# Designs tried in a protein design run: peptides against a protein of PDB entry 6PSE. Part 5

Target 1, 78 residues: chain A of PDB entry 6PSE
Amino acid sequence: PSEEEEYARLVMEAQPEWLRAEVKRLSHELAETTREKIQAAEYGLAVLEEKHQLKLQFEELEVDYEAIRSEMEQLKEA

## One batch from the design tools (peptide; made by RFdiffusion4, then SolubleMPNN)

Design b2_p23_5_s3
Fold by OpenDDE base, seed 2:
Structure b2_p23_5_s3 (fold): chain B 78 residues (1-78), chain C 78 residues (1-78), chain A 23 residues (1-23)
Amino acid sequence: as target 1 above (78 residues)
Amino acid sequence: as target 1 above (78 residues)
Amino acid sequence: MPSDEEIRAFFEAILEEARKAAE
């Protein structure tokens, strides 16, 4: 049987004391996983913002670069 | 009492059938939350990679820009 | 890959759910 099927059988045949311990274990793991999920989302949003700001700076530099490049080209062709 | 204390009391006084149902509920929520956490991490890594590539492009453009700026300055001072 | 907007929405949904759960 799969691990899932074995676990399901264990739960069905378990005594109340084991079940209470399992509820506690699962509650703890759920709380930790939820915290980690939230943390990941917060970090993700921060990185998105950083990328956005960098994109804006890059686009500004591209404009400045093209201006100088164009001026240089004009001077060389004169 | 806090909701946590009330829940703890419920678990301690619960019948096996309720406990089995609660294990199933918590297992399901944990699985879903874990999937979401993993997805969040994957998205975060993707954005980080994009930001990194953008940073490299930005730094390359800065080098090119300074080269042209310097050349332009030299030409103007000649 | 999803768009930045879709990724943002995904993260914000997680945080909104967390906010609601804390209330």
Scores: peptide ipSAE 0.653, ipTM 0.881, DockQ to the pose 0.980
Fold by OpenDDE base, seed 1:
Structure b2_p23_5_s3 (fold): chain B 78 residues (1-78), chain C 78 residues (1-78), chain A 23 residues (1-23)
Amino acid sequence: as target 1 above (78 residues)
Amino acid sequence: as target 1 above (78 residues)
Amino acid sequence: MPSDEEIRAFFEAILEEARKAAE
């Protein structure tokens, strides 16, 4: 039997005291995992924003670079 | 009493059938929340990697830009 | 790989769910 099947058997055969303890344990773990999930999402959005800002800076530099490159090319061809 | 206190009372007064159902519910929610947390972390890492690659490209362009800028400045000052 | 828009939507969905649960 799988661990999941064994756990299911344990739950079915458990006394109320064990079941109450398990509800408490699972509630705690769920709360922690939920907080971690939220934090991961917040962090992910922050990184996305940073990447976006970097992209804007990159594109701005590309424009400046092309302007100078074009000017230099004109001077060399004159 | 808070909702948390009311829930705690419910758990204490609950019959085994309700407790087993609650264990099952919480286990399911925990599994789902855990999967979402992991997925969020994976996406976050992917975005971080893309940001890093963009930064490398940006720094490379900065080097090229400064080279041309310097050359242009020298020509203007001559 | 998912697009940035898809990733953003995923994160925002998590936060929106959290907001609703807190209300």
Scores: peptide ipSAE 0.652, ipTM 0.881, DockQ to the pose 0.979
Fold by OpenDDE base, seed 5:
Structure b2_p23_5_s3 (fold): chain B 78 residues (1-78), chain C 78 residues (1-78), chain A 23 residues (1-23)
Amino acid sequence: as target 1 above (78 residues)
Amino acid sequence: as target 1 above (78 residues)
Amino acid sequence: MPSDEEIRAFFEAILEEARKAAE
């Protein structure tokens, strides 16, 4: 039997005291996991914003670079 | 009383049938929340990697830009 | 790989859910 099947059997055969303890355990784990999920989402959005700002800076530098490159090319052709 | 206190009372006074149902509910929510947390972490890492690659490209362009800028400055001073 | 827009939407959905749960 799978671990899930064994766990399901345990739940079905468990006494109220075990069940209450399990509810408490699961509630705690759910709360922690939820907090971690939220934190991961917040962090992910922050990184996305940083990447976006970096991309804007990169594009601006590309424009400046092409301007100088073009000017330099004209000087070499003259 | 807070919702947490009310919930705690419910758990203490609940019958086994309710407790088993609650274990099942919490297990399901925990599994889903865990999956979302993992997915969030994976996406966060992907964005970090993309940002890193962009940063490397930006730094290379900065080097090239400074080289041309310096060359142009020298031409203007000569 | 998902697009930045898809990733953003995913994160924002998580945060929106959290906001609603906190109300």
Scores: peptide ipSAE 0.653, ipTM 0.881, DockQ to the pose 0.974
Fold by OpenDDE base, seed 3:
Structure b2_p23_5_s3 (fold): chain B 78 residues (1-78), chain C 78 residues (1-78), chain A 23 residues (1-23)
Amino acid sequence: as target 1 above (78 residues)
Amino acid sequence: as target 1 above (78 residues)
Amino acid sequence: MPSDEEIRAFFEAILEEARKAAE
């Protein structure tokens, strides 16, 4: 039998005291995992924004660089 | 009483059939939340890596830009 | 690998779900 099937059998054969403890355990783990998931999403969005701002700065610098490069090339050809 | 205190009381007064159903529900929600948390973390790391690569490219361009800027400034002063 | 837009949508969906659960 799979671990899932074995766990299901354990739950079916468990006493109320064990079941209450399992509900408490699962509730706690769910709360923690939920907080971690939310925090991961918040951090992910922040990094996306930082990357976006960096990309804008990079593109601006590329424009400035090409302007100077072109001017320099023209001076060398003259 | 808080919702948490009320829920705790419900669990304490619940029959085994309700408790087994609650274990099943919580297990399912925990599994789904865990998968989402993991995926959020994976995406966050991928974005961080992309931002890092972009930053390296930006810093390289800054060096090249300052080199040309300095050369151009010297030519104008001469 | 998902696009930045797809990743953003994924994160925003998580936060929206959390907001609804808190209401």
Scores: peptide ipSAE 0.652, ipTM 0.881, DockQ to the pose 0.971

## One batch from the design tools (peptide; made by RFdiffusion4, then SolubleMPNN)

Design b2_p24_3_s1
Fold by OpenDDE base, seed 1:
Structure b2_p24_3_s1 (fold): chain B 78 residues (1-78), chain C 78 residues (1-78), chain A 24 residues (1-24)
Amino acid sequence: as target 1 above (78 residues)
Amino acid sequence: as target 1 above (78 residues)
Amino acid sequence: SAAERAAAEALYQRFLEEYKKSLE
């Protein structure tokens, strides 16, 4: 039997006291996991925004670099 | 009474059938939330790596840009 | 499963550590 099937059987055969304890355990784990999920999502969004700003700065610098590079190359080839 | 206190009372007064259903519900929600947490963390790590690579590229371009800018400025002032 | 939750926690902690490092 799979672990899931064994767990299902435990739940079916469990006494109310065990079931109440399991509800409490699962509620706690759900609350913690939910908090962690939200935190990870918030941090991920922050990093994404930082990456976007960095990309804009990179593209601006790339334009400036190519302008000077091209001018310099023209001077060297003249 | 708070929602938490009301829920606690519901759990205490609940029949085994309700408790089993609640265990099933919470187990399902925990599984889903866990998967979502994994996805959020994996995505966050990927974005962090992308940002890091972009930062390295940006810093390299800054060095190259300053080198050419300085050389060009010297030529203009000569 | 318990194993999946443990793996998820490890991944989450790794992300938090790398995120913290990115802010330094």
Scores: peptide ipSAE 0.524, ipTM 0.873, DockQ to the pose 0.910
Fold by OpenDDE base, seed 2:
Structure b2_p24_3_s1 (fold): chain B 78 residues (1-78), chain C 78 residues (1-78), chain A 24 residues (1-24)
Amino acid sequence: as target 1 above (78 residues)
Amino acid sequence: as target 1 above (78 residues)
Amino acid sequence: SAAERAAAEALYQRFLEEYKKSLE
C-alpha cells in the first residue's frame, strides 16, 4: 500500500481528537506555504522589473555603440 | 470574534464527518499551494539567471563602448 | 506528500538565498 492509501485509512479510522490535531497541523502548514508562495512571487516580480530596466539600458547602449562603430568603420574605409 | 476564532470553535465542536472532510480539503489545498510554491521558486531562479546573464552582457558591451568612445575621442582631438 | 513538501522547501530556500545574493 502507498503512503497515500495508508494516510487515507488513518483519516477514515481516526478519532475526533486526532482529526482536530490534523486540521490544526494542516492549517498551519497551508498558511506557511501560502505565505512562502506569495513571497517568492513578489521577489520574482522584483527581479523581473530589474531585468526589464537593465534590458532597456542595454538596448540604449547597443544603439549608441552601433552608431560609434558605424562611424569608425566609415572612417577606416576612407 | 475574529474569523480565526470562529473557525477554531467550528473545529472544536465539529463532528468527525466534518473533520474528515476538512482534512481532505486542507490536504488538497496544501498540495496545490505546494506545487505553486515550487513553480514560483523555479520561475524566480530562472529570472535571476536571465538577469545575471544580461548584466554580464551589459558590462561587456560597456567595456567595448568605452574603448571605441575613447578611440574616437582621441581621433577628434588630433 | 511530506517528501514533496521537503523538496519544495529546499527549493524555496535556495531561491531566497540567490535572491538575497542578487541584491548585493
Scores: peptide ipSAE 0.522, ipTM 0.872, DockQ to the pose 0.914
Fold by OpenDDE base, seed 5:
Structure b2_p24_3_s1 (fold): chain B 78 residues (1-78), chain C 78 residues (1-78), chain A 24 residues (1-24)
Amino acid sequence: as target 1 above (78 residues)
Amino acid sequence: as target 1 above (78 residues)
Amino acid sequence: SAAERAAAEALYQRFLEEYKKSLE
């Protein structure tokens, strides 16, 4: 039997005390996993914002660089 | 009583059939939340890498820009 | 599964460490 089928069998054959303990365990794991998911999402959003600001700075510098490069190229060709 | 206390009471007084259903529900939610946590972490790592690469590109461009700027400034002062 | 959760936790921790490093 698959691991899932075996677990399903355990749940079906379990006594109420085991089932209550399992509910408690799963509830705890769910709460922790949910907190971690939210934390990861918040950090990801922060990094995304930083990347966006950096991108804007990069594009601004790129414009300035191309302006100077073009001016220099024109002077060299003259 | 708090919502948590009420839930705890329900679990303690529940019949096996309800408990089995609750285990199934929580298992499903945990699986989905785990998947979402993975997705959040993977996304975050991807954004971090993108930001890092962008930072390297920015620093490289900054060096090139300063080189051309300095060269242009020297020509203007000559 | 338990294995999937363990893998997820490892990935999560890796992300947190890299995030922390990015703040240095």
Scores: peptide ipSAE 0.525, ipTM 0.873, DockQ to the pose 0.913
Fold by OpenDDE base, seed 4:
Structure b2_p24_3_s1 (fold): chain B 78 residues (1-78), chain C 78 residues (1-78), chain A 24 residues (1-24)
Amino acid sequence: as target 1 above (78 residues)
Amino acid sequence: as target 1 above (78 residues)
Amino acid sequence: SAAERAAAEALYQRFLEEYKKSLE
């Protein structure tokens, strides 16, 4: 049987004391995992924002670069 | 009492059938939250890489820009 | 599963480490 099926059988045959302990365990793990998920999401968002700002700066620099490049090219051709 | 205390009391007084259902519920939520944590982390890593590549491109453009800017400045001062 | 959670934790920690590195 799969691990899932084995676990299901364990739960079905378990005594109330075990079940209460399992609820507590799962609740704790869920809380921790949820906190970590949120933290990861927050950090990911922060990086995304930084990337966005960098992209804007890059695009501004591209505009400035092309302006100077074009001016330089015109001067050299004159 | 806090929600946590109320929940704890509920678990203590619950019948086995409720406890089994709660284990099932928590297991499902934990699995789902775990997958979401994975997705958040994977996405975060991807964005980090994208940001890194963008930074490299930006730095390259800065070098090129400063080269042309300097040349232009020299020409104008001559 | 426990294995999936362990893998998830490892990935999460890797991300946090890389994120921290990116701030340096």
Scores: peptide ipSAE 0.523, ipTM 0.873, DockQ to the pose 0.905

Design b2_p24_4_s2
Fold by OpenDDE base, seed 4:
Structure b2_p24_4_s2 (fold): chain B 78 residues (1-78), chain C 78 residues (1-78), chain A 24 residues (1-24)
Amino acid sequence: as target 1 above (78 residues)
Amino acid sequence: as target 1 above (78 residues)
Amino acid sequence: AMEAEKERLVEELRRIVEEARAAE
């Protein structure tokens, strides 16, 4: 049987005391995992924003670079 | 009493059938929340890698830009 | 295309945050 099937059997055969303990355990883990999920998502958003700002800066620099390159090319041809 | 205290009382007074159902519910929610957390983390990592590559490209362009800017400045001063 | 994918990713991450906050 899979671990999931074994766990399901354990839950079905468990005494109330174990079940109460398991509810408490799972509730705690769920709360922690939920906080971690939020943190991971917030971190991801922050990185995305940073990447976006960097992209804008890069595009601005590309424009400036092409402007100077073009001007220099014109000067060299004259 | 807080909602947490009320929930704790419900768990203590609950019958085994309710407890088993609650374990199943919490297990399902934990699995889903865990998956979402992992997904968020994976997305964050991917964006970090993209940001890093972009940063390298930006730095390379900055070097090239400064080179051409300097050359142009020298030509204009002459 | 990249911008559209980025926007979708942002919305997905926002959804994850909002759903998690609402559940707390």
Scores: peptide ipSAE 0.109, ipTM 0.788, DockQ to the pose 0.599
Fold by OpenDDE base, seed 3:
Structure b2_p24_4_s2 (fold): chain B 78 residues (1-78), chain C 78 residues (1-78), chain A 24 residues (1-24)
Amino acid sequence: as target 1 above (78 residues)
Amino acid sequence: as target 1 above (78 residues)
Amino acid sequence: AMEAEKERLVEELRRIVEEARAAE
């Protein structure tokens, strides 16, 4: 039997005291997992913002680099 | 009374059939929330890798930029 | 391609956050 089928049998045969404890356990785990999900998503958004800012800085530096490269090429050819 | 206190009373007074249904509901929500948490974490890790690669490219460009800037400064002063 | 991918990731992460907050 699968673990899922075994767990289903346990729930079906359980006493009310066990069921109440299981509800409490699952509620706690759900709350924690929900907080962790939110935290993971917020972290991902923060990293995306950092990457975006870095991309802008990189593009600005590329423009400045090409400007200096072009000026230097002109100086060498004159 | 708080929603938490009201829910606690419901669990305490509930029949086994309600408790089994609640275990099923919470188990389902926990499984879905866990999957979403993992998905969020995987996305965050992917973005971190992209940011890391971009940072390496940025640092390489900074080195090249400073080299050209220095060479051009020498040409202008000579 | 990079911008499109970034936008898709942003929307997915935002969806996950909003769904979680709405459930609380």
Scores: peptide ipSAE 0.109, ipTM 0.788, DockQ to the pose 0.562
Fold by OpenDDE base, seed 2:
Structure b2_p24_4_s2 (fold): chain B 78 residues (1-78), chain C 78 residues (1-78), chain A 24 residues (1-24)
Amino acid sequence: as target 1 above (78 residues)
Amino acid sequence: as target 1 above (78 residues)
Amino acid sequence: AMEAEKERLVEELRRIVEEARAAE
C-alpha cells in the first residue's frame, strides 16, 4: 500500500478531533507554501528584469566595441 | 467577526463528512500550490543561470573593449 | 526570441503571483 492510500484510509477512519487537527495542519502548510510560492515568483521576476537590463547593456557595449574595432582596423590598414 | 474566526467556528462545529471533504480540498490545494512553487523556483534558477552566463560574456567583452580602447588611445597620441 | 520568451515567462510568473494573492 502506498503512503497516499494509507493516508486516505486514516482520513476515512479518523475521529472528528483528528480531522479538525488535520484541517488546521493543512491550512497552516498551505499558507506557508503559498507565501513561498509568491516569494519564488517575485524572485524569478526580479532576476528576469536584471537579466533583461544586462542584455541591453551587453548589446550597447557590442555596438560600441564593433565601432572601435572597425576604426582600429581602418587605422591599421592605412 | 473575521473570515478566519468564522472559518474556525465552521471547523469546530462541522460534521465528520464535511471535515473529510475539507481535508481532501486542502490536500489538493496544497499539492497544486507546491507544484507551482517548484515550477516558479525552477524558472528562477534557469534565469539565474542565463543571467550568470550573460554576465561572464559581458565581463569578457568589457575586457576586450578596454584593450582596444587603450590601444586606440595610444595610436592617436603617437 | 529572447523578448518573446521573457514575455511568456513574465506572464507565467505574474499568473502564479496573482493567483496566490487572490487566494489570500
Scores: peptide ipSAE 0.110, ipTM 0.788, DockQ to the pose 0.557
Fold by OpenDDE base, seed 1:
Structure b2_p24_4_s2 (fold): chain B 78 residues (1-78), chain C 78 residues (1-78), chain A 24 residues (1-24)
Amino acid sequence: as target 1 above (78 residues)
Amino acid sequence: as target 1 above (78 residues)
Amino acid sequence: AMEAEKERLVEELRRIVEEARAAE
């Protein structure tokens, strides 16, 4: 937006001292944002693993449930 | 000298044209990195919702399982 | 279907992690 054009003008008209400060600022923000990106991705992977483990537990319970259901059916027929 | 010290020296000795180009480069990288961070967070949230739904299904199955297990125990005692 | 979707998501997240680590 207009803020982008204003920022572009600031960069074009800026003195070297401001530009050096801006490079330092952006470098710092980039480093922090990069770390946060990694953390967000690692968190996502952790949640996926938890979901996967839960799915395995669910499927195991389904098997156990069907086994008991079948056994109970046999007991009722006997 | 470390790469960080060398980069710091480069920034200090750089001409305005280089500094403006570096601001542009860093701004672009920051924008992309920020987008990727948000994307990772959105994926994590989606998986969390799926895990929650799976947990609800798991708990429903646990209730049904315990009901059948209890009934079967009664049949075995008879 | 759920497994295929999971695999795609895992690969995307791994890509993000690897690209970020490579940039550091």
Scores: peptide ipSAE 0.109, ipTM 0.787, DockQ to the pose 0.561

Design b2_p24_4_s4
Fold by OpenDDE base, seed 3:
Structure b2_p24_4_s4 (fold): chain B 78 residues (1-78), chain C 78 residues (1-78), chain A 24 residues (1-24)
Amino acid sequence: as target 1 above (78 residues)
Amino acid sequence: as target 1 above (78 residues)
Amino acid sequence: MEEEERERLERALREIVEEARARE
């Protein structure tokens, strides 16, 4: 039998005390996993914002670089 | 009573059939939430990698910019 | 291109956060 089938059998044959404990366990794990999911997503959003700010800085520097490059090229040709 | 206290009371007074159904429900939600947590983490890691690559490109451009700036300054002073 | 990718990822992450909060 698969582990899933074995677990299903365990749940079917379990006493109320075990079932209550399992509900408590699963509720706790669900709460923790939910918190971790939120944290992972919030972190990803923060990194996205940082990446966006970095992109803006990169584009600004690229403009400044091309300005200096063009000025230097003009000075060399004159 | 708080919703948590009411839920705790429900679990304590519940019949085995309700408890088995609750275990099934919580197991399903835990599996889904776990999948979503992993997905959130994978997305966050992808964004981090993109940010890292952008940072490397920014640093390379910064070096090139300073090189041209320095060359231009030398040409103006000579 | 990069902006579109950023927006797609942002939406995906926001959906994950919102779904998680709705289940709490």
Scores: peptide ipSAE 0.227, ipTM 0.819, DockQ to the pose 0.526
Fold by OpenDDE base, seed 4:
Structure b2_p24_4_s4 (fold): chain B 78 residues (1-78), chain C 78 residues (1-78), chain A 24 residues (1-24)
Amino acid sequence: as target 1 above (78 residues)
Amino acid sequence: as target 1 above (78 residues)
Amino acid sequence: MEEEERERLERALREIVEEARARE
């Protein structure tokens, strides 16, 4: 039997005291897991913001670089 | 009474059938939330990697830009 | 400084992933 089947059997055969404890355990784990999910999302958002700022800086530098490259090419052709 | 206190009372007074259903519900929600947590974390890692790659590209471009700038400055001074 | 921050964040995210996977 799978662990899932064994767990299902345990739940079905369990006494109320065990079931109450299990509800408490699962509620706690759900709350913690939810917090961790939110935290992960917040971290992702922070990195997205940083990446966005970096992208803007990169694009600005690309423009400046192409300007200098073009100017230099013109000077070499003259 | 807070919703938490009311819920705690409900759990304490609940019949085994309700408790089993609640364990099933919480188990399902925990499984879903766990998957979502993993997805959120994986997303954050992906964005972090993208930012890192962009940073490397930016630093490379900075080096190239400074090289061209310096060369152009030398040509103008000659 | 940015690299240190990146490494710290990466570790935190990896821990979240690994802890979640360990419970599955």
Scores: peptide ipSAE 0.201, ipTM 0.813, DockQ to the pose 0.555; fails the geometry check
Fold by OpenDDE base, seed 2:
Structure b2_p24_4_s4 (fold): chain B 78 residues (1-78), chain C 78 residues (1-78), chain A 24 residues (1-24)
Amino acid sequence: as target 1 above (78 residues)
Amino acid sequence: as target 1 above (78 residues)
Amino acid sequence: MEEEERERLERALREIVEEARARE
């Protein structure tokens, strides 16, 4: 039997005391996992913002680079 | 009583059938929340990789920019 | 295209956060 089937059998055969403890355990794990999910998502959003800022900086540098390149080309042709 | 205290009382007074259903419910929610947590983490990692690639490109452009700037400065001084 | 992708991802992450908070 799969672990899932074994667990399902355990739940079906369990006494109320075990079931209450399991509800408590699962509730705790759910709360922790929910917190971790939020944290992961917030981290992702932060990285997105950082990437966006970096992109803006890159684009600014591209403009400056092209300006200097063009000026240098003009100086070499003159 | 807080919702948490009310829920705790409900769990204590619940019959085995309800408790089994609650274990099933919580297990399902935990599985879903875990999946979503993983997904959020994967998204964050993808963005990190993109940011890293962009950073490398930015650094390359900075090198090229400084090279041209230096060359241009030399041309202007000569 | 990159901006649209960023916006889509941002929306997805926000939805994950909002869904998580709604379940608390």
Scores: peptide ipSAE 0.228, ipTM 0.819, DockQ to the pose 0.533
Fold by OpenDDE base, seed 5:
Structure b2_p24_4_s4 (fold): chain B 78 residues (1-78), chain C 78 residues (1-78), chain A 24 residues (1-24)
Amino acid sequence: as target 1 above (78 residues)
Amino acid sequence: as target 1 above (78 residues)
Amino acid sequence: MEEEERERLERALREIVEEARARE
């Protein structure tokens, strides 16, 4: 049987004391995992904002670069 | 009492049928939240990599821009 | 400074991923 099936059997055959302990364990792990998920999301959002600001700077520089490049090209062709 | 204290009392007084159902519920939520945590973290890493690549591109463009700017400035001063 | 910050963040995110995968 799969580990899932074995675990399901364990839960079905378990005494109330074990079940209460398992509820406690799972509740704790769920709380921790939820916190970590939120933290990961917050970090991702922070980096996304930084990337966005950098992108704006990059695009501004591209405009300036293309302007100079175009002017230089015109001088070479003249 | 806090919601946590009330929940703890509920768990202590609950019948095995409720406890098994709660284990099932928590297991499901934990699995789902774990998957979501992984996704959030992977997304954060992807954005971080994108930002890093953008930074490299920006730095390369800065070098190219400064080279052209310097050449143009020399032409203006001559 | 940015590189050090990037490395710190990358480590943190990787730890989150690794911990999550270890629990599954």
Scores: peptide ipSAE 0.213, ipTM 0.815, DockQ to the pose 0.547

